# Ledger of designs, part 5: peptides against a protein of PDB entry 2AZE

Target 1, 148 residues: chain A of PDB entry 2AZE
Amino acid sequence: AQECQNLEVERQRRLERIKQKQSQLQELILQQIAFKNLVQRNRHAEQQASRPPPPNSVIHLPFIIVNTSKKTVIDCSISNDKFEYLFNFDNTFEIHDDIEVLKRMGMACGLESGSCSAEDLKMARSLVPKALEPYVTEMAQGTVGGVF
Target 2, 101 residues: chain B of PDB entry 2AZE
Amino acid sequence: GRLEGLTQDLRQLQESEQQLDHLMNICTTQLRLLSEDTDSQRLAYVTCQDLRSIADPAEQMVMVIKAPPETQLQAVDSSENFQISLKSKQGPIDVFLCPEE

## One batch from the design tools (peptide; made by RFdiffusion4, then SolubleMPNN)

Design b1_p8_4_s1 (from b1_p8_4, 3 letters changed)
Fold by OpenDDE base, seed 3:
Structure b1_p8_4_s1 (fold): chain B 148 residues (1-148), chain C 101 residues (1-101), chain A 8 residues (1-8)
Amino acid sequence: as target 1 above (148 residues)
Amino acid sequence: as target 2 above (101 residues)
Amino acid sequence: SSFINTLK
């Protein structure tokens, strides 16, 4: 009985670890798709324009964004060496990392919410190595609930 | 019996985890390749148009922060305190605003 | 349009 109980505890531990790794893998896949899709989009755009974008007209990764109402008053204090910043707002704000921005731009093809059209899914599959394609399909279907 | 069943389950779970680890290694390798590719680095950017697409440009102001790695970020968003503190140890912090449309 | 660096 004690031996079985020990194995039951270990079983539950492994199941939880697998669940966490599944979540991590899905996030890594989304990052890969989003980055590759962004690069591909910009490459095509620059080819069509026959030039790169003007300097200071774009923001390169990595970055974070802060958004708030245009009515929000913001006070910014900066150290002389620009190593330290303090922002004070008179109302609520939101912070998002660059990956979240890319997702909202549709760079992850709607895979993050399982809302992929046939075209979106085709794009997503084309942006990952062959070994990851089955997992991308499962993510799109929302069927990653199994052990694997 | 019960013991044999549990033992078999653990072996199957180990195999599943090994498969996950393999797929994760593939992903991390691909991400490293992207980060090391000069052309990919050059093309990994967003525009003002992109930023306007993720928030209502009529109502929202979007501020972009580029900070060196390991920069400390502290944010407070409560009813009486709305604050963001940034402290870098590897270089200056840059802040950008998207101009009005 | 271009981004504006608030530090410049």
Scores: peptide ipSAE 0.194, ipTM 0.916, DockQ to the pose 0.035
Fold by OpenDDE base, seed 5:
Structure b1_p8_4_s1 (fold): chain B 148 residues (1-148), chain C 101 residues (1-101), chain A 8 residues (1-8)
Amino acid sequence: as target 1 above (148 residues)
Amino acid sequence: as target 2 above (101 residues)
Amino acid sequence: SSFINTLK
């Protein structure tokens, strides 16, 4: 019936929306874990050192990373006020945001790739509110969305 | 029947979405709290050692760019052109290199 | 190590 067809279209629309929200939630969770883990790490490090790191020895978020072969020739043009930059490379380069950097640092406990040890998962769970723990577990198992 | 099944599906999907929304609200709240905590932001940094763990400093040059919010970034990575263009509207852009060990 | 501001 036409009614059933309409409902099926709506069902598909909702499924797609939910899928998108699931992706968004997972990213938010990863960000939360990564940030809290980073802060925790640095707090501990500074406590052990009994002082903050020297100026210019650290880069605060947010930032982006650009990497390329050390053999790549880079030409840089900047405006007088440093509001505009132009980089020209003679070969390929990569760009990474700070979140990606944190993930590669292991700040997300390997949850981003579903490669969590029991200890990693324990850490990840400890860095989120109780309500989010079940979802973290599902992410680690790769079973998010299994109810659909 | 088919109609009953679809109706039930839609109800279940609504409940699922509501749960997702709830979890997302919790998560966004936590992130907001972090952003509003000055101590946390003070501790939200990476070191050269961290960057070295991401890309081999012996083979790769690593450049860090700190740009104000809403900075325009244009990147072209093709056989014909390799370029990055940055244009800030809210302040100067800072670029850093992670020195060799 | 410390970061070096590449551009002033």
Scores: peptide ipSAE 0.204, ipTM 0.916, DockQ to the pose 0.037
Fold by OpenDDE base, seed 4:
Structure b1_p8_4_s1 (fold): chain B 148 residues (1-148), chain C 101 residues (1-101), chain A 8 residues (1-8)
Amino acid sequence: as target 1 above (148 residues)
Amino acid sequence: as target 2 above (101 residues)
Amino acid sequence: SSFINTLK
């Protein structure tokens, strides 16, 4: 019947929306873990050193990185007020946001790639509210969305 | 029947989505709290050592760009054009390099 | 090590 067909279309629509939200949630969880882990690491380091790092020795979030071969020639044009930049490369480059940098640093505890050790998982769980712990566990096991 | 089954499926999916929304709200709240906490923001930084850990400084040059919010970034990465254009509206853009060891 | 601003 037409009614059943309409509901089937709606079912598929909702399934796709849920899938998208699952991905978004996973990313949000990873961001939360990464940020909190970074802050915790730095807090501990500063406490051990009994001082903050020198002002120009660190880069605060947010930022992006551009990486390219050291052989790549880069020309940079800058406006007087530094509001505009133009970089010209003679070869390919990569752009990464700060979140990706944190992930590569291990700040997300390997949860993003399923390489989460028991210790990493413990850390990850400790950095999220209790309500999110089951989902973190599912992410670590790769079982997210198994019902769908 | 088929209609009843589909109706039940939709209800179950609705419940699942509601749970996802709830969890997402929790995450969003936590991230907001981090952004509003001055101490957390003070501690949200990376070092040269961190950057070296993600890209081999012997082979890769890593440039860090700090740009104000709403900065326009246009990147072209093709065989005929390799270009990054930045245009901010809210302040100057800063670019940094890590010293080589 | 300290970051250096390559632009002055």
Scores: peptide ipSAE 0.192, ipTM 0.915, DockQ to the pose 0.035
Fold by OpenDDE base, seed 2:
Structure b1_p8_4_s1 (fold): chain B 148 residues (1-148), chain C 101 residues (1-101), chain A 8 residues (1-8)
Amino acid sequence: as target 1 above (148 residues)
Amino acid sequence: as target 2 above (101 residues)
Amino acid sequence: SSFINTLK
């Protein structure tokens, strides 16, 4: 009886660990798709323009975005070496990392929110190694998370 | 029996976890390849148009912060305090605004 | 369009 109880505890432990890894894997897949999609998009755009964009017209990863209402008053204090910044707002703000920005741009093909069209799914599959394609499909269908 | 069933469950879970680990390794490898490819990194950028698509500069003030690795970010967003603090240890922090047009 | 470094 005690042996079985010990194994049941271990089973639950492993299930939880697997659940965490599943979440991590999904995020990694989204990152991979987003990055590759972004690079592909920009490569195509530059080919069409036959030149790269002006140096100061783009922001390279990594970055963070902060946005707030245009009505928000922002006070900024900066150290002389620009190592330290302090922003004070008089209203709420939002912070987004570059991955979230890419997702909102559609670079992850809507997989992150279950809004993946057939075309998006095709694109997503094309941006991952073959071994990951089944998982991408499951993500699009919302069927991930099971034990396999 | 109960013991046999649990034992089998654990074996199956071990196999499942190994499969997950394998897939994760594939993913991390792909991401590493991207990070190590200079051409890919050159092309890993967003434009003002991209930023406008997610936050309209006409309605929202949009700042882009580029900070060195290991930069500390502290954010307070409460009813009485709205603050962002950045502290870099490796170099200067750059802040950009996307023009409204 | 171009980004403007707001803090010199």
Scores: peptide ipSAE 0.193, ipTM 0.915, DockQ to the pose 0.036

Design b1_p8_4_s2 (from b1_p8_4, 3 letters changed)
Fold by OpenDDE base, seed 4:
Parts: sequence; C-alpha cells; structure tokens
Structure b1_p8_4_s2 (fold): chain B 148 residues (1-148), chain C 101 residues (1-101), chain A 8 residues (1-8)
Amino acid sequence: as target 1 above (148 residues)
Amino acid sequence: as target 2 above (101 residues)
Amino acid sequence: RSFVNHLK
C-alpha cells in the first residue's frame, strides 16, 4: 500500500516534469525557427540589395522593447557612463523581449499560436532538424500534450 | 495489480521524458550553433520597418533597449508609479527609437 | 544630450 502510494506520487511528479519540458521544448523550437527565419530573410534581403544595411539602421539581437502610448510622457535620467537609466512614465507601459518581437513579426510562422498556413508550416519544418519535424507538426495541429 | 500498473506507467513516462530530453538537446544545440556563427549573428537584426509592424506607430511609441548581459531591469507598473530602472555592470546601455514619419 | 539614438 505504501509502495503504491509512493509510486503514485512519483508518477505525478514525472507527469508534471514532462509537461514542463514540453513547454520548454516548444519555446526552444519557436526560438530556433524565429532566429533562423530572421537570418534567412535578412540574408536574402542583403543579397538583393547587394549590400548590408547602413549602420544605425538596424538593431541586432538581443534587445528588449518598451512600448507605451504616444501620449505617454517619459522622463529619463542617465548616468554619465550610460550604465544606469531611469525612466519615469506617466502611464502604463509594456516590455517585450526580442523573441516576442520576432513572433509578432511572424518569424515563428504562426506556430506559436497554431495558426500556420500550409506555407508557414512548410517554412517552419524547413528550419528545424529532421528529428524535430514531427513535433513541429504537432504544434501546428495543437496536439502536443500526450505521452510519447 | 495496482503496483504492476504503476510500475509500468513509470517506465513509460521515463521513456517519454528521455525522448523529450533528446529533442531538447537537439534544439539547444541548434541555438548554440546560431549563437556561435558569426554570420548568423551579423544577420540577426530587425529594422525600423519590423518594429513598426508590431505596433501601430500612430498610437504607440516603441523604444528599443540594448543592454549588456546581466543588466538589472526593474519595472514598476502601477497606478501611482510607472518606472523602469536599468543598471548595467558590463557596459553602456543604448536606447533606440525609429524615426517618425 | 539625447537619451535615444534615432535609427536611420
């Protein structure tokens, strides 16, 4: 009886751990797709232009963004060495990491929301190693969550 | 019996987790390769056009912050205080805006 | 000084 109880506890622990790892894996896949897609896009663009973008026209990863209403008043205090910043807003703001930006740009091919077109899914699959393709398919279908 | 069933479940879950671990290792390897590839890093950038596409520039102001690793970020978003504090220990912080049309 | 860098 006690042995069974112990195993049941362990079972639940493992199930939860698996669920967490599934979430982590999905995020990793999305990051991989987004990064590779971004690089691919930019490579193609530079090839077409036969030049890299001008300096100060692009922002390299990593970064974060802060967005707020254009009506929001922002005051900023900066240290002389630019090591320290203090922003004060008179209204709410949002902070997003670069991965979120890439997702919103469509770099993850809509896989993050399971809203892949056929072409999106094709692109997504092409940007991952073969071993990950089945999982990408499951993500697109929204069927991730079962036991392997 | 109950014991046998639970034992079997645990074995199956172990196999499932091992499969997940394998896939995760593949992913982390790929991401590492991207981080180590100088050409990929050179091409890992966004433009003003990209930034405008994620938020309506007519309604939203978008600041981009580039900070060194391990930079401390403290954000307060409450009715009485809206504040972001950044403290870097590894270099200067840069803030960017896209030009308005 | 400006706290922002305007992208080109």
Scores: peptide ipSAE 0.299, ipTM 0.920, DockQ to the pose 0.039
Fold by OpenDDE base, seed 1:
Structure b1_p8_4_s2 (fold): chain B 148 residues (1-148), chain C 101 residues (1-101), chain A 8 residues (1-8)
Amino acid sequence: as target 1 above (148 residues)
Amino acid sequence: as target 2 above (101 residues)
Amino acid sequence: RSFVNHLK
């Protein structure tokens, strides 16, 4: 009885570890798809325009975004060397990383919410190695919760 | 029996975790390749149009912050204090807005 | 000084 109890504890620990790794893998896959999709989009756009975008018209990764109401008053203190910033807002704000921005742009093909069209799923599959394609399919169907 | 069943479960979970680790290694390798590819780095950018698509420019102001690696970020968002503090150790921090903002 | 750079 005690031996079985110990093994059940170990089983639960392993299940939780696998669940954590599944979440990590899903996020990594989304990042890969989003980055490759972004690069592909911009490459095509530059080819069509026959030139890169003008300087100071784009922002390269990595970055973070801070958004707030247009009515929010922002005060900022900056060190002379620009190594330190202090922003004070009179209302709430949001912070997002570049990956979140790419997801909201649709660069992850809606895979992050399991809301992929047939075309989106095709694109997502094309942006990962063959070994990851089954996992992408499971993410789109919302069936990743199962153990391999 | 119960013991044999649990032993088998643990063995199957071990195999599942090994498969998962393999997939994660493949994925991290792909991400590393992207980070090391100069052309990909050059093409990894967003535009003002992209930023407008993620937040309503009529309602929201969007600041983009470019900070060196290992920059410290401290944020307080409470009813009494709304503050963001940034401290870099590796270079200057830059802040950007779209023209219509 | 202004802390904001406007994108073109």
Scores: peptide ipSAE 0.293, ipTM 0.919, DockQ to the pose 0.039
Fold by OpenDDE base, seed 2:
Structure b1_p8_4_s2 (fold): chain B 148 residues (1-148), chain C 101 residues (1-101), chain A 8 residues (1-8)
Amino acid sequence: as target 1 above (148 residues)
Amino acid sequence: as target 2 above (101 residues)
Amino acid sequence: RSFVNHLK
């Protein structure tokens, strides 16, 4: 019947929306874990050193990374007020946001790839509210979405 | 019947989405709390050692770009054009390099 | 690369 077809269309729409939200939630969880882990690491490091790092030795979030081969020639044009930059490369480059950098640093405990050790998973769970722990576990197991 | 089954599916999906929304709200709240905590923001930084760990400094050049909010970024990475354009409306853009090993 | 700041 037409009514069943309409409901099936709606069902599919909702499934897609849920899928998108699942992706968003996973990213939010990873961000939370990465941020908290980074802060925790740095707090500990500063405590051990009994001082903050030198002023020009760190980059605070947010930022982006651009990387390319050392052999790549880069031409840069900058406005007087430094409001505008134009980079021209003679070869391919990569752009990464700070979250991606944190992930590569291991700040997300390998949860982003579902490759958590027992210690990684323990750390990840400790950095989220209790309500999110089951989802973190599912992410580590690669079983997210099984309830839907 | 089929109609009843679909109706039930939609109800279940609604409940699932509500649970999902709840979890997302929790995450958003936590991230907001982090952004509002000055101590956390003070400690939210990476070092040159961190940057070197994600790309071999012997092979890769790594630039860090700090730009004000709402900065426009346009990138082209193709066989014929390799370009990044940055346009800020709220302040200067800063670019950083790590020293060589 | 005079357009960059050097981290220490």
Scores: peptide ipSAE 0.288, ipTM 0.920, DockQ to the pose 0.041
Fold by OpenDDE base, seed 5:
Structure b1_p8_4_s2 (fold): chain B 148 residues (1-148), chain C 101 residues (1-101), chain A 8 residues (1-8)
Amino acid sequence: as target 1 above (148 residues)
Amino acid sequence: as target 2 above (101 residues)
Amino acid sequence: RSFVNHLK
């Protein structure tokens, strides 16, 4: 019946929306873990050193990274007030946000790629509220995607 | 029947979405708390050592760009042109390199 | 003109 067809369309729409929200939630969880892990690491390091890092030795979030071959020639034009930058490269480059940097640093405990050891998983779980722990476990197992 | 089955499916999907919304609210709350905590923000930094760990410093040059919010970024990466344009409205843009570069 | 800040 036409009614059933309409409901099937709605069902598919809702399934897609849920899939999108699952993806969003996973990213939010990874961000939370990465940030908290970074802060925890740095707090511990500063406590051990009994001082903060030297000025101009660290980059605070937020930031972006641009990387390219060291052989790449870069031309940069800057406005007088430093409000505008123009970089010209003679070869390909990559841009990464700070979240991706944190992931590559292992701050997300390998949860982002399913390479999460038992110890990594324990750390990841400890950095989220209790209500999110089951979802973290599912992410580590690669079992996220079902309807719950 | 088919109608009853679909109706039940939609109800179940609604419950699932509500659960997701709840979890997302919890997560966004945690992120907001982090952003509002001055000490956490002070400790939210990376070092040159960190940057070297994510890219081979022997092969790759790494620039760090700090720009004010709402900065416009345009990037072109094609066989004919490789370009990054940054336009800030709220303040100056800063670019950083590790000492080995 | 230098546009780069070098980290320590």
Scores: peptide ipSAE 0.304, ipTM 0.920, DockQ to the pose 0.038

Design b1_p8_4_s3 (from b1_p8_4, 4 letters changed)
Fold by OpenDDE base, seed 1:
Structure b1_p8_4_s3 (fold): chain B 148 residues (1-148), chain C 101 residues (1-101), chain A 8 residues (1-8)
Amino acid sequence: as target 1 above (148 residues)
Amino acid sequence: as target 2 above (101 residues)
Amino acid sequence: SSFINHLK
């Protein structure tokens, strides 16, 4: 019947919305873990060194990364006030945000790919509130996507 | 019947979404707390060693760009044109390289 | 002047 058809359309709509929110939550969890892990690492390092890193030796978040072959020629035009930049490359380049950098550094404990060691999973769980731990476990197992 | 099953499914999906929303609220709250904690922000940094670990400096050149909020970024990566345009409205843009590069 | 800052 048409009534059932309408409800089926609505069901599919809700399933798609839930799927989108699941993706958003996973990304938020990864960001939280990565940030907290980074902060924890640096805090420990500074404590061991008994001082903060030297000026101009670190880059604070937020930032973006542009990488290209070392053979790539780059021309840059900059406004006087440095408000405007124009980069021209003679070959392809890549752009990554700081979160992607943290993931590649392992700050998300491999959770982004669902390939956590036992120690990585333990660390990841320790960096989120208790209510999020089950979801972290599901991410590590690759079982996220089911209905709550 | 079919109608009853679909009706029940919709109710269950609503409950599931509410649980999901709750988890998202918890997560966003944690991120906000990190953003508001000055000590955490002070410690939120990467080093040249970190950058070397994600991109081989022998093969790749890595530029780090720090731009103010709301900066516009336009990128073209095609066979005919390779270009990045940055336009800030809130302050200067800074670009960094590791010394080994 | 250079537009690039070198990290230490």
Scores: peptide ipSAE 0.254, ipTM 0.918, DockQ to the pose 0.038
Fold by OpenDDE base, seed 4:
Structure b1_p8_4_s3 (fold): chain B 148 residues (1-148), chain C 101 residues (1-101), chain A 8 residues (1-8)
Amino acid sequence: as target 1 above (148 residues)
Amino acid sequence: as target 2 above (101 residues)
Amino acid sequence: SSFINHLK
């Protein structure tokens, strides 16, 4: 029947939407963990040092990084007001956002790749609200993807 | 029958999506709380040591770019052209390097 | 260590 066919189309639409939301949720969880973990780390470090770091010794979020081979020649043109930048490279480069940097720093506890030790998982769980803990566990186990 | 089965499937999927939406709302709320907390923002920083840990400074050069919101970034990474252009409308752009570079 | 701006 045409009605059944219409519902099948709708079913598929919803399944795809759910899949997308699952991916988005996982990313949001990773961001939350990474941010909170970073803040916690720095808070502890400053307490141990009994002072904040010098103003120009750190970079606050948000930011992006550009990395390239040290052999790459870079030409940089900057406007007088520093509103405009033009970088010309003689070879390939990479651009990463701050979240990716935090992940590579281990701030997401390896959850992004399912490489969580027991300690990492414990940390990750401690940095999310209780309602998100089961999902964090599923992410660590690689069992996310089913309809629940 | 088939119709009843599909109808039930859609109801189940709706419930699943609602659960996801709820969890996502929790996440976004937490992120907003972080963004609104001045102490958290003060502590949300990385160091040169951190940057060294993600890219070997002996092999890679790392630039950090801090740009105001709504800054336009155009990047071309092709065999013929390797270029990044930045255009800010809300303030100056800052670029940083670690001292070892 | 401190961040520095080498670019002109």
Scores: peptide ipSAE 0.185, ipTM 0.917, DockQ to the pose 0.036
Fold by OpenDDE base, seed 2:
Structure b1_p8_4_s3 (fold): chain B 148 residues (1-148), chain C 101 residues (1-101), chain A 8 residues (1-8)
Amino acid sequence: as target 1 above (148 residues)
Amino acid sequence: as target 2 above (101 residues)
Amino acid sequence: SSFINHLK
């Protein structure tokens, strides 16, 4: 019947929406874990050193990273007020946001790849509200798709 | 029947989405709390050691770019053109490099 | 280690 057909279309629409939201939630969780883990690490480090790091030795979030081969020739044009930059490379480059950097640093505990050790998973769980712990567990198992 | 089955599916999906929305709200709240906490923001930093850990400093050059909000970034990465353009409307852009070992 | 702003 036409009604069933309409409902099937709606069902598919909702499934796609849920899928998108699941992806968004997973990314948000990773961000939360990464941020909190970073803060915790640095807090501990500063406590151990009994001082903050030297002022010019750290970069605060947010930021982006551009990396390329050291052999890559880079030409840079900068406006006088530093509002505009133009970089020309003679070879390929990569751009990463701060979250990706944190992931590569292990701040997301390997959860982004479902590669959590028991210790990593414990850390990840400790950095989220209780309500999110089951979802973190599912992410670690790679079975999020079965939740919704 | 088929209609009843589909109706039930939609109800279940609605419930699932509601649960999902709830979790997302919790998560976004936590992120907001982090952004509003001055101490957390003070501690939200990376070091040169961190940056060296994500790319081999012997092989890769790493630039860190701090740009104001709403900065436009245009990147072209092809065999014919390799370019990054940054245009800020809200302040200067800062670029940093880690010192050589 | 310190970050160096090599670009003006």
Scores: peptide ipSAE 0.207, ipTM 0.917, DockQ to the pose 0.036
Fold by OpenDDE base, seed 5:
Structure b1_p8_4_s3 (fold): chain B 148 residues (1-148), chain C 101 residues (1-101), chain A 8 residues (1-8)
Amino acid sequence: as target 1 above (148 residues)
Amino acid sequence: as target 2 above (101 residues)
Amino acid sequence: SSFINHLK
């Protein structure tokens, strides 16, 4: 019947919305874990050193990175006020945001790739509120995607 | 029946979405707390060692760009052109390189 | 190590 067809359309709409929210939630969880882990690491390091690092030795979030072959020739044009930059490369480059950097650093405990050891998973769980722990476990197992 | 099944499915999906919304709210709250904590923000940094760990410094050059909010970034990466354009409206853009060891 | 604000 037409009524059933309408409900099926609505069902599909809701499923797609849920899928999108699942993706968003996973990213939020990864960000939370990565940030907290980074802060924890640096706090410990500074405590061990008994001082903060020199100002010019670190880059605070947020930032982006651009990487390319060391053989790549880069021409840079900068405005006088440094408000405008133009980079010209003679070969391909990559751009990554700070979150991706943190992931590659292992700050997300390998959760982003489903490559968590038992210890990594334990760390990841410890960096989120209890309500999020089951979802973290599902992410580690690659079982996210089902209906609650 | 089909109608009853679909109706039940929609109810279950509604509950699932509400659960997701709840979890997302928890996450966003935690992230906001981090952003509002000055000590956490002070400790939210990476080092040259970190950057070297994610890209082979023998093969790759890594630039770090700190740009103010609302900065426009346009990138072209094709066989014809390789270009990055940055335009800030709220302050100067800073670019950093890790020193060679 | 320290960062160098190389491009100014």
Scores: peptide ipSAE 0.224, ipTM 0.918, DockQ to the pose 0.037

